# Peptides against a protein of PDB entry 5KEZ, part 175

Target 1, 320 residues: chain A of PDB entry 5KEZ
Amino acid sequence: NVAIYNPFRPWWERYQPVSYKLCTRSGNEDEFRNMVTRCNNVGVRIYVDAVINHMCGNAVSAGTSSTCGSYFNPGSRDFPAVPYSGWDFNDGKCKTGSGDIENYNDATQVRDCRLTGLLDLALEKDYVRSKIAEYMNHLIDIGVAGFRLDASKHMWPGDIKAILDKLHNLNSNWFPAGSKPFIYQEVIDLGGEPIKSSDYFGNGRVTEFKYGAKLGTVIRKWNGEKMSYLKNWGEGWGFVPSDRALVFVDNHDNQRGHGAGGASILTFWDARLYKMAVGFMLAHPYGFTRVMSSYRWPRQFQNGNDVNDWVGPPNNNGVI

## One batch from the design tools (peptide; made by RFdiffusion4, then SolubleMPNN)

Design b2_p21_4_s2 (from b2_p21_4, 12 letters changed)
Fold by OpenDDE base, seed 3:
Structure b2_p21_4_s2 (fold): chain B 320 residues (1-320), chain A 21 residues (1-21)
Amino acid sequence: as target 1 above (320 residues)
Amino acid sequence: AAAAEAARQALLEKMKFYAQH
């Protein structure tokens, strides 16, 4: 991915890929392979956050400022480490003046235009699908158990399916023969937009962002909410079917107040209430649960916003 | 709700800004 130095190595640089090389601030491919092996050998499975909707921002300077030193040129859509070129992006398909998503009530824009300048891959192209599948299959062959698909809302479900149909079975050294990768898709659906979580059920589980948002409201006792109202928690609250839901109290985005849930989201900063929420989530039989492991950073609020929300995990000069 | 999505968009815009070298 792009190596960002201003601010210094933020967490979100990981979501601006320039290659599919397993070479990042967390380590190189050999180290990753070693970790996956050691984890699998003790029954801990690895799921990869796969950023496949886009490459880096269109305004990032060309060069070799990347975690693996690969050259890239966003201006010319040149990512030779893949390789991608101008033929592999949706620039000509997006009809907005800016080239970015301008109206989230337009499903076509949401999927065909750039997410805040992030170069939008032409996932309708078999070439692009194949390059992504090769990346994911390499990970599968290493021994990962599945994937979080980042920004799934911004990809056509059929394009996702086409990629998934190219995937190998899981590595039989650790998984039963014929096992398929576990897929969950990040889809922010709080209602009010044309794109629905149900559009993605055919590809795997989806994130249920209503879960953390509503649970936070209840535990905080906002708007007269009571714990007793959780009697029909899950589908009874309008959430997606349990067998399609991946649930969580917070994630890296909404932990910082930036995402689905807003101020209701409980985090480790609210330790007591957070433990209650996580405990409830783990005890209640709804959805596939995900527990957040995060870190403290020097929060500095200006005009209600944390100016240090970019701060990544504890690191040594960018190396985690 | 729209507010939650707006917050995400704001974060993404911030990412875009800081990513520019």
Scores: peptide ipSAE 0.027, ipTM 0.669, DockQ to the pose 0.072
Fold by OpenDDE base, seed 1:
Structure b2_p21_4_s2 (fold): chain B 320 residues (1-320), chain A 21 residues (1-21)
Amino acid sequence: as target 1 above (320 residues)
Amino acid sequence: AAAAEAARQALLEKMKFYAQH
C-alpha cells in the first residue's frame, strides 16, 4: 500500500493499495505464511480483510513510496505491480463532476464513482475480476479460511459474485475437500439509502452495523432504553437474518467515532460497558460474532474530534 | 443513517487530504 508519512504511517494507509503483494508493515509473505500455518495447526482460522474495490487515492504522488517499494502512478492509473492501467478503472463510467461519489441516494454513483478519491476499479471487467481472484486464490493457497470484503457497498453484488465464482476450494492441508471460503461483506446499511444489505445476501454474510449502534444505546440507557428490551434481540429489532449477520460491538472505523453508529458505539475506552456489550454479544445466539482486538493511542480532542484518530498500530518489526 | 454515513465520508475525506500532503 501507499506509505503515508504525514501523519506518520496512519492505520488507514493499509486501505490504499498499490499492489496485491503481501508486503506491508504487518510483514512479508513468508511471515504471513508462517502465521497462517501456525494458526491453522491449532485450529485458528485466518480471514483476510480484502481491499478489492479500489486502489490508492487519485491525488497521491507517483513513485515508489509504498510498503513494498512498488512503483505506482495514480495520475495515469498505472499500477504495474498488478498490473492495472487506465482501462481498469471506472473514470469514464462515473458521471459526477468530481469523479467522486456525491450522492449516496444514487446507487450508481455509490458503486461506479470514487469513494473519497480512491481510484475505483472497473469490477465489470473480467481482467480486473481475474486479477482480484488471483490475489484471493493466492491467499487461499496459503491457507486462509475466507475474507472480509472491504467497501462491499461500493461494489455491484453481481461483480462480487463473479469474483467469488473464480475462487478455489480451501487448502486441503487443513480443510475438508471441497470447502468454500467464508465470505462476509462490509455493507453499511442503517436504512435510508437505496443500497440494502439484502442486496448482498447471495454472496455471503453481511456486517450488521445496527447491532453495535443499538446495543450501545441500550447499554448506555439512552432514550429510556432498557436491557429488558433485548428479549427479542436480533431479527426482532429489524436486523438481518441471523444466518446472514456478522455482528460486532465496534470496528476500527467507529471505534474512532466515525462511520456507522456514531457516539453510541461502545469501545474499550469505556471498559465496563464495553465488557458488558461484548459479553452479551458472545452469549446471545444471533449472528456470527466478531470480537475487536485493538490498541490505545494518545487521543486529543479538539472541538469534539480526536485529532489523533489516524494513529496506527504499534510497529517495531523494522518493516517500513 | 445519513449522519453515520456522512461521518464516514468526512473521515475518508480527511484521509484523502492527508494522503495528498
Scores: peptide ipSAE 0.029, ipTM 0.681, DockQ to the pose 0.073
Fold by OpenDDE base, seed 2:
Structure b2_p21_4_s2 (fold): chain B 320 residues (1-320), chain A 21 residues (1-21)
Amino acid sequence: as target 1 above (320 residues)
Amino acid sequence: AAAAEAARQALLEKMKFYAQH
């Protein structure tokens, strides 16, 4: 991915890929293989956060400032380490003036235009699908158990399916023969937009963002909400079917919302309430649960916003 | 200038909106 130095190595640089090489701040491919093996050997499975909707931002400077040193040029859509070129992006398909998503009520824009400047891959092309599948298959062959698909809302479900159909079975050294990768898709569906979580049920589980948002409101007792209202928690609250849901109290994005008045989301910053919410989530039989393991950073609020919300995990001069 | 950061901020804004309504 792009190496960002201003601010200094933010967490979000990981979501600006320039290659599919397994070489990041976390280590090289051999170290990753070693980690996956060690984890699998003790029954801990690995799920990779796969960024496949896009490459880096269109405004990032060209060069070799990347975690693996690969050259890239966002301006010319040149990612030779893949390789991708201008033919592999949706620049000509997106019809907005900016090339970015301008209207989230237009499903075509949401999927064919750039997410806040992130270069949008032409996932309709078999070449692009194959490059992504090759990346994911490499991970599968190493021994990962599945994937979180980042920004799934911004990909056509059919394109995702086409990629998934190219995937290998899981590594038989640790998984039963014929096992398929576990897929959960990040889809932000809080209502009010044309794209629905249900559009993605055919590909795997989906994130249920209403879960943390609503649970936070209840636990905080906002607007007269009571714990007793959680009696029919889950589908009774309009959430997706349990067998399609991946649920969580917070994630890395909304964990950084406290400074901005960050909604009802509970985080470790509110330790008591957070423990209550996580405990409830783990006890209640709805969805596949995900527990956050995070870190404390030096928050600095200016005008109600944390100006240090970019801070990544504890590191040694950028090395994790 | 960081596209990913902008995306995050947009997400947070949406979350705030839906939590308030």
Scores: peptide ipSAE 0.022, ipTM 0.606, DockQ to the pose 0.116
Fold by OpenDDE base, seed 5:
Structure b2_p21_4_s2 (fold): chain B 320 residues (1-320), chain A 21 residues (1-21)
Amino acid sequence: as target 1 above (320 residues)
Amino acid sequence: AAAAEAARQALLEKMKFYAQH
């Protein structure tokens, strides 16, 4: 991915890929392979956060400022380490003046235009699908158990399916023959937009963001909410079907969030309430649970916003 | 209700901003 130095190596640089090389601040491919092997050998499975909707930002300077030194040129859409070229992006398909998503109530914009400047891959093209599948299959062959698909809301479900249909079975050294990768898709659906979580049920599980938001409100005793109302927690609260839900109290994004929904999210900063929420989540049968492991950073609030929300994990001079 | 989505967009806008500078 792109190496950002101002601010110094923020967490979000990880979501600006320039190649599919397994070479980042976290280590190289050999180290990753070693980790996956060691984890699998003791029954711990690995799920990769796969960024397949886009490459890096269109305004990032061309060059070799990347975690593996690969050259890239956002201006010309040149990513030779893949390789991608101008033919592999949705520039001509997006009809907004800026080339970015301007209206989230327009599903076509949400899927065909750039997410805040991130170069949008033409996932309708078999070439692009194959390059992504090759990346994911390499990970499968290493021994990962599945994937979180980042920014799934911004991809057409059919394009995702086409990629998934190209995937290998899981590595038989650790998984039963014929096992399929576990897929969960990041879709932020709190209502009010045309894109729905249900659009993606055919591809795998989806993130249920209503879970953490509503649970936070209840645990915080906001708006007269009571714990007794949790008696019909799950589908009774308008959440997706349990067998499609991946649930969590917080994630790396919304623990840095703003507004009412962001403020309702419980995190480790609210230790007592957070433990209550996590305890409830783990005790309740609804959905597939995910527990967050995060870190403290020097928060600095200005006008109610943490200006240090970019701070990444503890590191040694940029190396994690 | 859309606060979480708005928050994510805000973070992404920050990402875009810092990537440009």
Scores: peptide ipSAE 0.034, ipTM 0.698, DockQ to the pose 0.071

Design b2_p21_4_s3 (from b2_p21_4, 10 letters changed)
Fold by OpenDDE base, seed 3:
Order: structure tokens, then C-alpha cells, then sequence
Structure b2_p21_4_s3 (fold): chain B 320 residues (1-320), chain A 21 residues (1-21)
């Protein structure tokens, strides 16, 4: 991914890929392989956050400022380490004036235009699908158990399916023969937009963002909410079917949010309430549960926004 | 609600791209 130095090595630089090489702030490929092996040998499985909707931002300077030293040029859409070129992006397909998503009520814009300048991959192309599948298959062959698909809302479900159909079975050294990778798709669906979580059920589980938002409201006793109302928690609250849901109290994004559902999110900053919410989530049968492991940073609120929400985990000069 | 959805989308977009703006 791009190495960002202003601000200094933020957590979100990981979501601006320039190659599919397994050399990042976390380590090199050999170290990753070693970790996966050690984890699998004790029954701990690894799921990779796969950033496959896009490459880095269109305004990032060309050069070799990347975690693996690979050259890239966002301006010319040149990512030779893959390789991708201008033919592998949706620039000509997006019809907005900016090239970015301008209207989230237009499903075509949401999927074919850039997410705030992030270069949008042409996932309808078999070449692009194959490059992504090669990346994911390399990880599968190393021994990962599955994937979080980042920004799934911004990909056509059929394109995701086409990629998934190219994937290998899991590594038989640790998984039963014929096992398929576990897939969960990041889809933000709180209602009111044309793209629905149900559009993605055919590919695997989806993130249920209503879960953390609503649970936070209840635990905080906002709007007269009571714990007794959780008697029909899950589908009874309008959530996706339990067998399609991946649930969580917070994630790395909404942990840094405020307002309109963001303010209700419980985090480690509210330790007592957070433990209550996580305890409830783990005890309740609805959905597949994910627990967050985070860190403290020096929050600085200006006009209601934390100007330090970019701060990554404790590191040694940008290296984890 | 639409407002909650928009807030989450804006947050994700902002966090992932702030340095390039």
C-alpha cells in the first residue's frame, strides 16, 4: 500500500493498495506465512481484510513511496506491480463530473465511481477478477481461512461472485478437503439507500451495522430504550437473517465516528458500557460475532471532530 | 435511517482518503 507520511503512517494507509505484495507495516511475506502456520497449528484461523474494490487515491503522488517499494502512478493509473493500467479502472464508466460518487441514491454511481478519489477497479473485466483471485488464492494457499471484503457496497455482487468462483479450496493441511473460504462482506446498510445487504447474501455473510448502532442506543438508554426490548433481538429488530449476519459492537471506522448512529457506537473509551455490550453480543445467538481489539490514541476534538482519528496502533517509526 | 447511513459512509470515505485531500 501507499506509505503516507502526512499524517505520519495513519492506520488507513492500508486501504490504499498499490500492489498485492504481502510486504507491509506488519511484516514481510515470510513473517506472514510463519504467523499463519503458527496460528493454524493451535486452531486459530486467519481472515484477511481484502481491499479489492480500488487502488490508492487518484491524488497521491507517483513514485515508490509504498510499503513494498513498488512504483505506482495514480495519475496514469499505472500499477506495474500487479500490473494494472488505465484500462483496468472505471474512469470511463463513471458519469459524474468529479469521477467520484456524488449521489449515494444512485446505485450505479456507488459502484462505478470513485469512493472519495480512490481509483475504482473495473471488476467486470476478467483480467481484473483474475488478478484479485490470484492474490486471494495466494493467501488461501498460505493457509488463511477466509476474507473480509472491504467496501463490498461499492462492488457489484455479480463481480464479487465471479471472483469468489475462482478461489481455491482451503489448505488441506489445516482444513477438511473441499472447504471453502469464509466470506464476510462489508456493506453499510442502515436503510434509506437503494443498495441493500440482501443484494450480497449470495456471496457470503454481510456486516450488520444496525447491530452496534442499536445496541449502543439500548445500553446507553437513549430515546427511552430498555434492555427488555432486546427480547426479540436480531431479525425481530429488522436485522438481516442470523445466518447472513456478521455482528460487532464497534469496528475501526465507526469507533472514530460521531452523530447519526456513530455517537451510539460503544467503544473501549466507554469501558463499562462497552463490556456490557460485548458480553451481551457474545451471549446472544444472533449472527457471527466479531470482537474488536483496539488501542488508545491522543484524541483532540475540534468542532466535534477528532483531528487525530488517523492515528494508528503503537508502532516503531511506522512499523508495527 | 438515511441520515445514519450517510454519516457512516462519509466517515469511511473521509478516514480512508483524508491525506490525499
Amino acid sequence: as target 1 above (320 residues)
Amino acid sequence: AAAAQAALDALQAKLKTIAQH
Scores: peptide ipSAE 0.032, ipTM 0.706, DockQ to the pose 0.083
Fold by OpenDDE base, seed 1:
Structure b2_p21_4_s3 (fold): chain B 320 residues (1-320), chain A 21 residues (1-21)
Amino acid sequence: as target 1 above (320 residues)
Amino acid sequence: AAAAQAALDALQAKLKTIAQH
């Protein structure tokens, strides 16, 4: 991914890929392979946060300032380490003046335009699908058990399916023959927009963002809400079917959130309430559960916003 | 609900690209 130095190596630089090489501040490919092997050998499975909707931001300077040293040029859409070129992006498909998503009520903009400058991959192209599938298959061959598909709302479900149809079965050294990767898709659907979580049910599970938001309000006792109202928790609260839901109290994004959806989210910063929420989630049968493991950073609030919400995970391993 | 969703979308977008804008 791109190495960002202002602010200094933020967490979100990991979501600005310039190649599909497995070398980041978290380690190199050999280290990753070793981790996956060690985990699999004791029954711990690994899923990868796969960033396949986009490459890095269009405003990032060209050069070799990346975690694996690969050259890239966002201005010319040149990512030779893949390789991608200008033919592999949706620049000509997006019809907005900026080239960015301007209206979330337009599903075509949400899927064909850039997420705030992030170069949007043309996932309709078999070439692009194949490059992504090759990346994911390499991970499957290493021994990962599945994937979180980042920014799935910004991809056409059919394009995702086309990629998934290219995936190999899981590595038979650790998984039963014919096992398929566990797929869950990050789709932010709180209602009110044309793109729905149900559009993605055919590809795998989806993130149920209503879960953490609503649970947060209940645990916080906002608006007179009571724990007794959780009697019909799950589908009874308008959530997706349990067998399609991946549920969580917080994630890396909304953990840093402010305002309506963000303010209700419980995090480790509110330790007691957070433990209550996580405990409830783990005890309740609804959905497939994910527990967050995060880190403390030096929060600094200015005008209601944490100006240090960019701070990445602790790193002292010497990997650039 | 729409406002909450928009806020989350905006947050994610902002967090991922603020340094480049």
Scores: peptide ipSAE 0.032, ipTM 0.709, DockQ to the pose 0.083
Fold by OpenDDE base, seed 5:
Structure b2_p21_4_s3 (fold): chain B 320 residues (1-320), chain A 21 residues (1-21)
Amino acid sequence: as target 1 above (320 residues)
Amino acid sequence: AAAAQAALDALQAKLKTIAQH
């Protein structure tokens, strides 16, 4: 991915890929392979956060400022380490003046335009699908158990399916023969927009963002909410079917919300309430549960916003 | 940096909306 130095190596640089090389601040491919092997040998399975909707931001400077030194040029859409070129992006499909998503009520913009400047891959092309499948298959061959698909809301469900249909069975050294990768898709469906979580049920599980938001409100006793109202928690609260839901109290994005948004989300900063929420989540049968493991950072609030929300994990001079 | 912050702001705005209902 892109190496960002201002601010110094933020967490979000990881979501700006320039290649599919397994070479980042977390380690190289050999170290990753070693970790996957050691985990599998003791029954711990690995699921990869796969960034396949886009490459890096369009405004990032060209050069070799990347975690593995690969050259890239966002301006010319040149990513030779893949390789991708200008033919592999949706620039010609997006009809907005900026090239970015401008209207979230237009499903075509949400899927064909750039998410906040991130170069949008032409996932309709078999070439692009194949390059992504090759990346994911390499990870499967290493021994990962499945994937979180980042920014799935911004991909056409049919394009995701076409990629998934190219995937190999899991590595038989650790998984039963014929096992398929476990797939869960990040889809932010809070209502009011044309794209729905149900559009993606055919590809795997989906993230239920209503879960953490509503649970936070209840645990905080906002708006007269009470724990007794959780008697019909799950589908009774308008959530997706339990067998399609991946549920969580917080994630890396919404735990960084301060000021004008995300105030209902419980995090480790609210230790007592957070333990209550996580305990409830783990005890309740609804959905497939994900527990967050995060870190403390030096929060600095200015006008209600944490100016250090960019801070990544504890590191040694940029190396995690 | 600006793009990442904008994405977070958009997400947080949406979460605030749902939490208030």
Scores: peptide ipSAE 0.021, ipTM 0.628, DockQ to the pose 0.112
Fold by OpenDDE base, seed 2:
Structure b2_p21_4_s3 (fold): chain B 320 residues (1-320), chain A 21 residues (1-21)
Amino acid sequence: as target 1 above (320 residues)
Amino acid sequence: AAAAQAALDALQAKLKTIAQH
């Protein structure tokens, strides 16, 4: 991914890829392989957050300022470490004036235009699908158990399926023969937009963002909410089917959120209430559960916003 | 930096709509 120095090595630089090389702030490929092996040998499985919707931001300077030293040029869409070129992006398909998503009520813009300036990959192309599948298959061969698909809302479900159909079975050294990778897709569906979580059910599980928000409201006792109202928690609250849901109290994004909905999210900053929420989630049978492991950072609020929301995990001069 | 912050801002904006449902 790109190496960002202003601010200094933010967490979100990881979501701006310039190659599919396994050399990042977390280590090199050999170190990753060693970690996966050690985890698998004790029954701990690894799931990779796969950033496959896009490459880095269009405004990032060309050069070799990347975690693996790979050259890239966002301006010319050159990513030779893959390789990608200008033919592998949706620049000509997006019809907005800026080239960015301007209207989230237009499903075509949401999927064909750049997410906040991130160069949008042409996932309709078999070449692009194959490059992504090669990356994911390399990880499968190392021994990962599955994937979180980042920004799935911004990809056509059929394009995702086409990539998934190219994936190998899991490594038979640790998994039963014929095992398929576990897939969960990040889709933010809070209602009111044309893209629905149900569009993605055919590819795997989907993140249920209503879960943490609603649970936070109940545990905080906002608007007269009571724990007794959780009697029909799950589908009875309008959530996706349990077998399609991945549920969580917070994630790395909404942990940094604010506002009416964002303020309902429980995090480790509200330790008592957070433990109650996590305990309830783990005890209740709805959905596949995910527990956050996070860190403290020096929050600085200005006008209700944390200006240090970019701060990444504890590190040694940028190395995690 | 601006692009990633904008993505977070967009997410935060979406989270604000949860309270209305």
Scores: peptide ipSAE 0.023, ipTM 0.649, DockQ to the pose 0.121

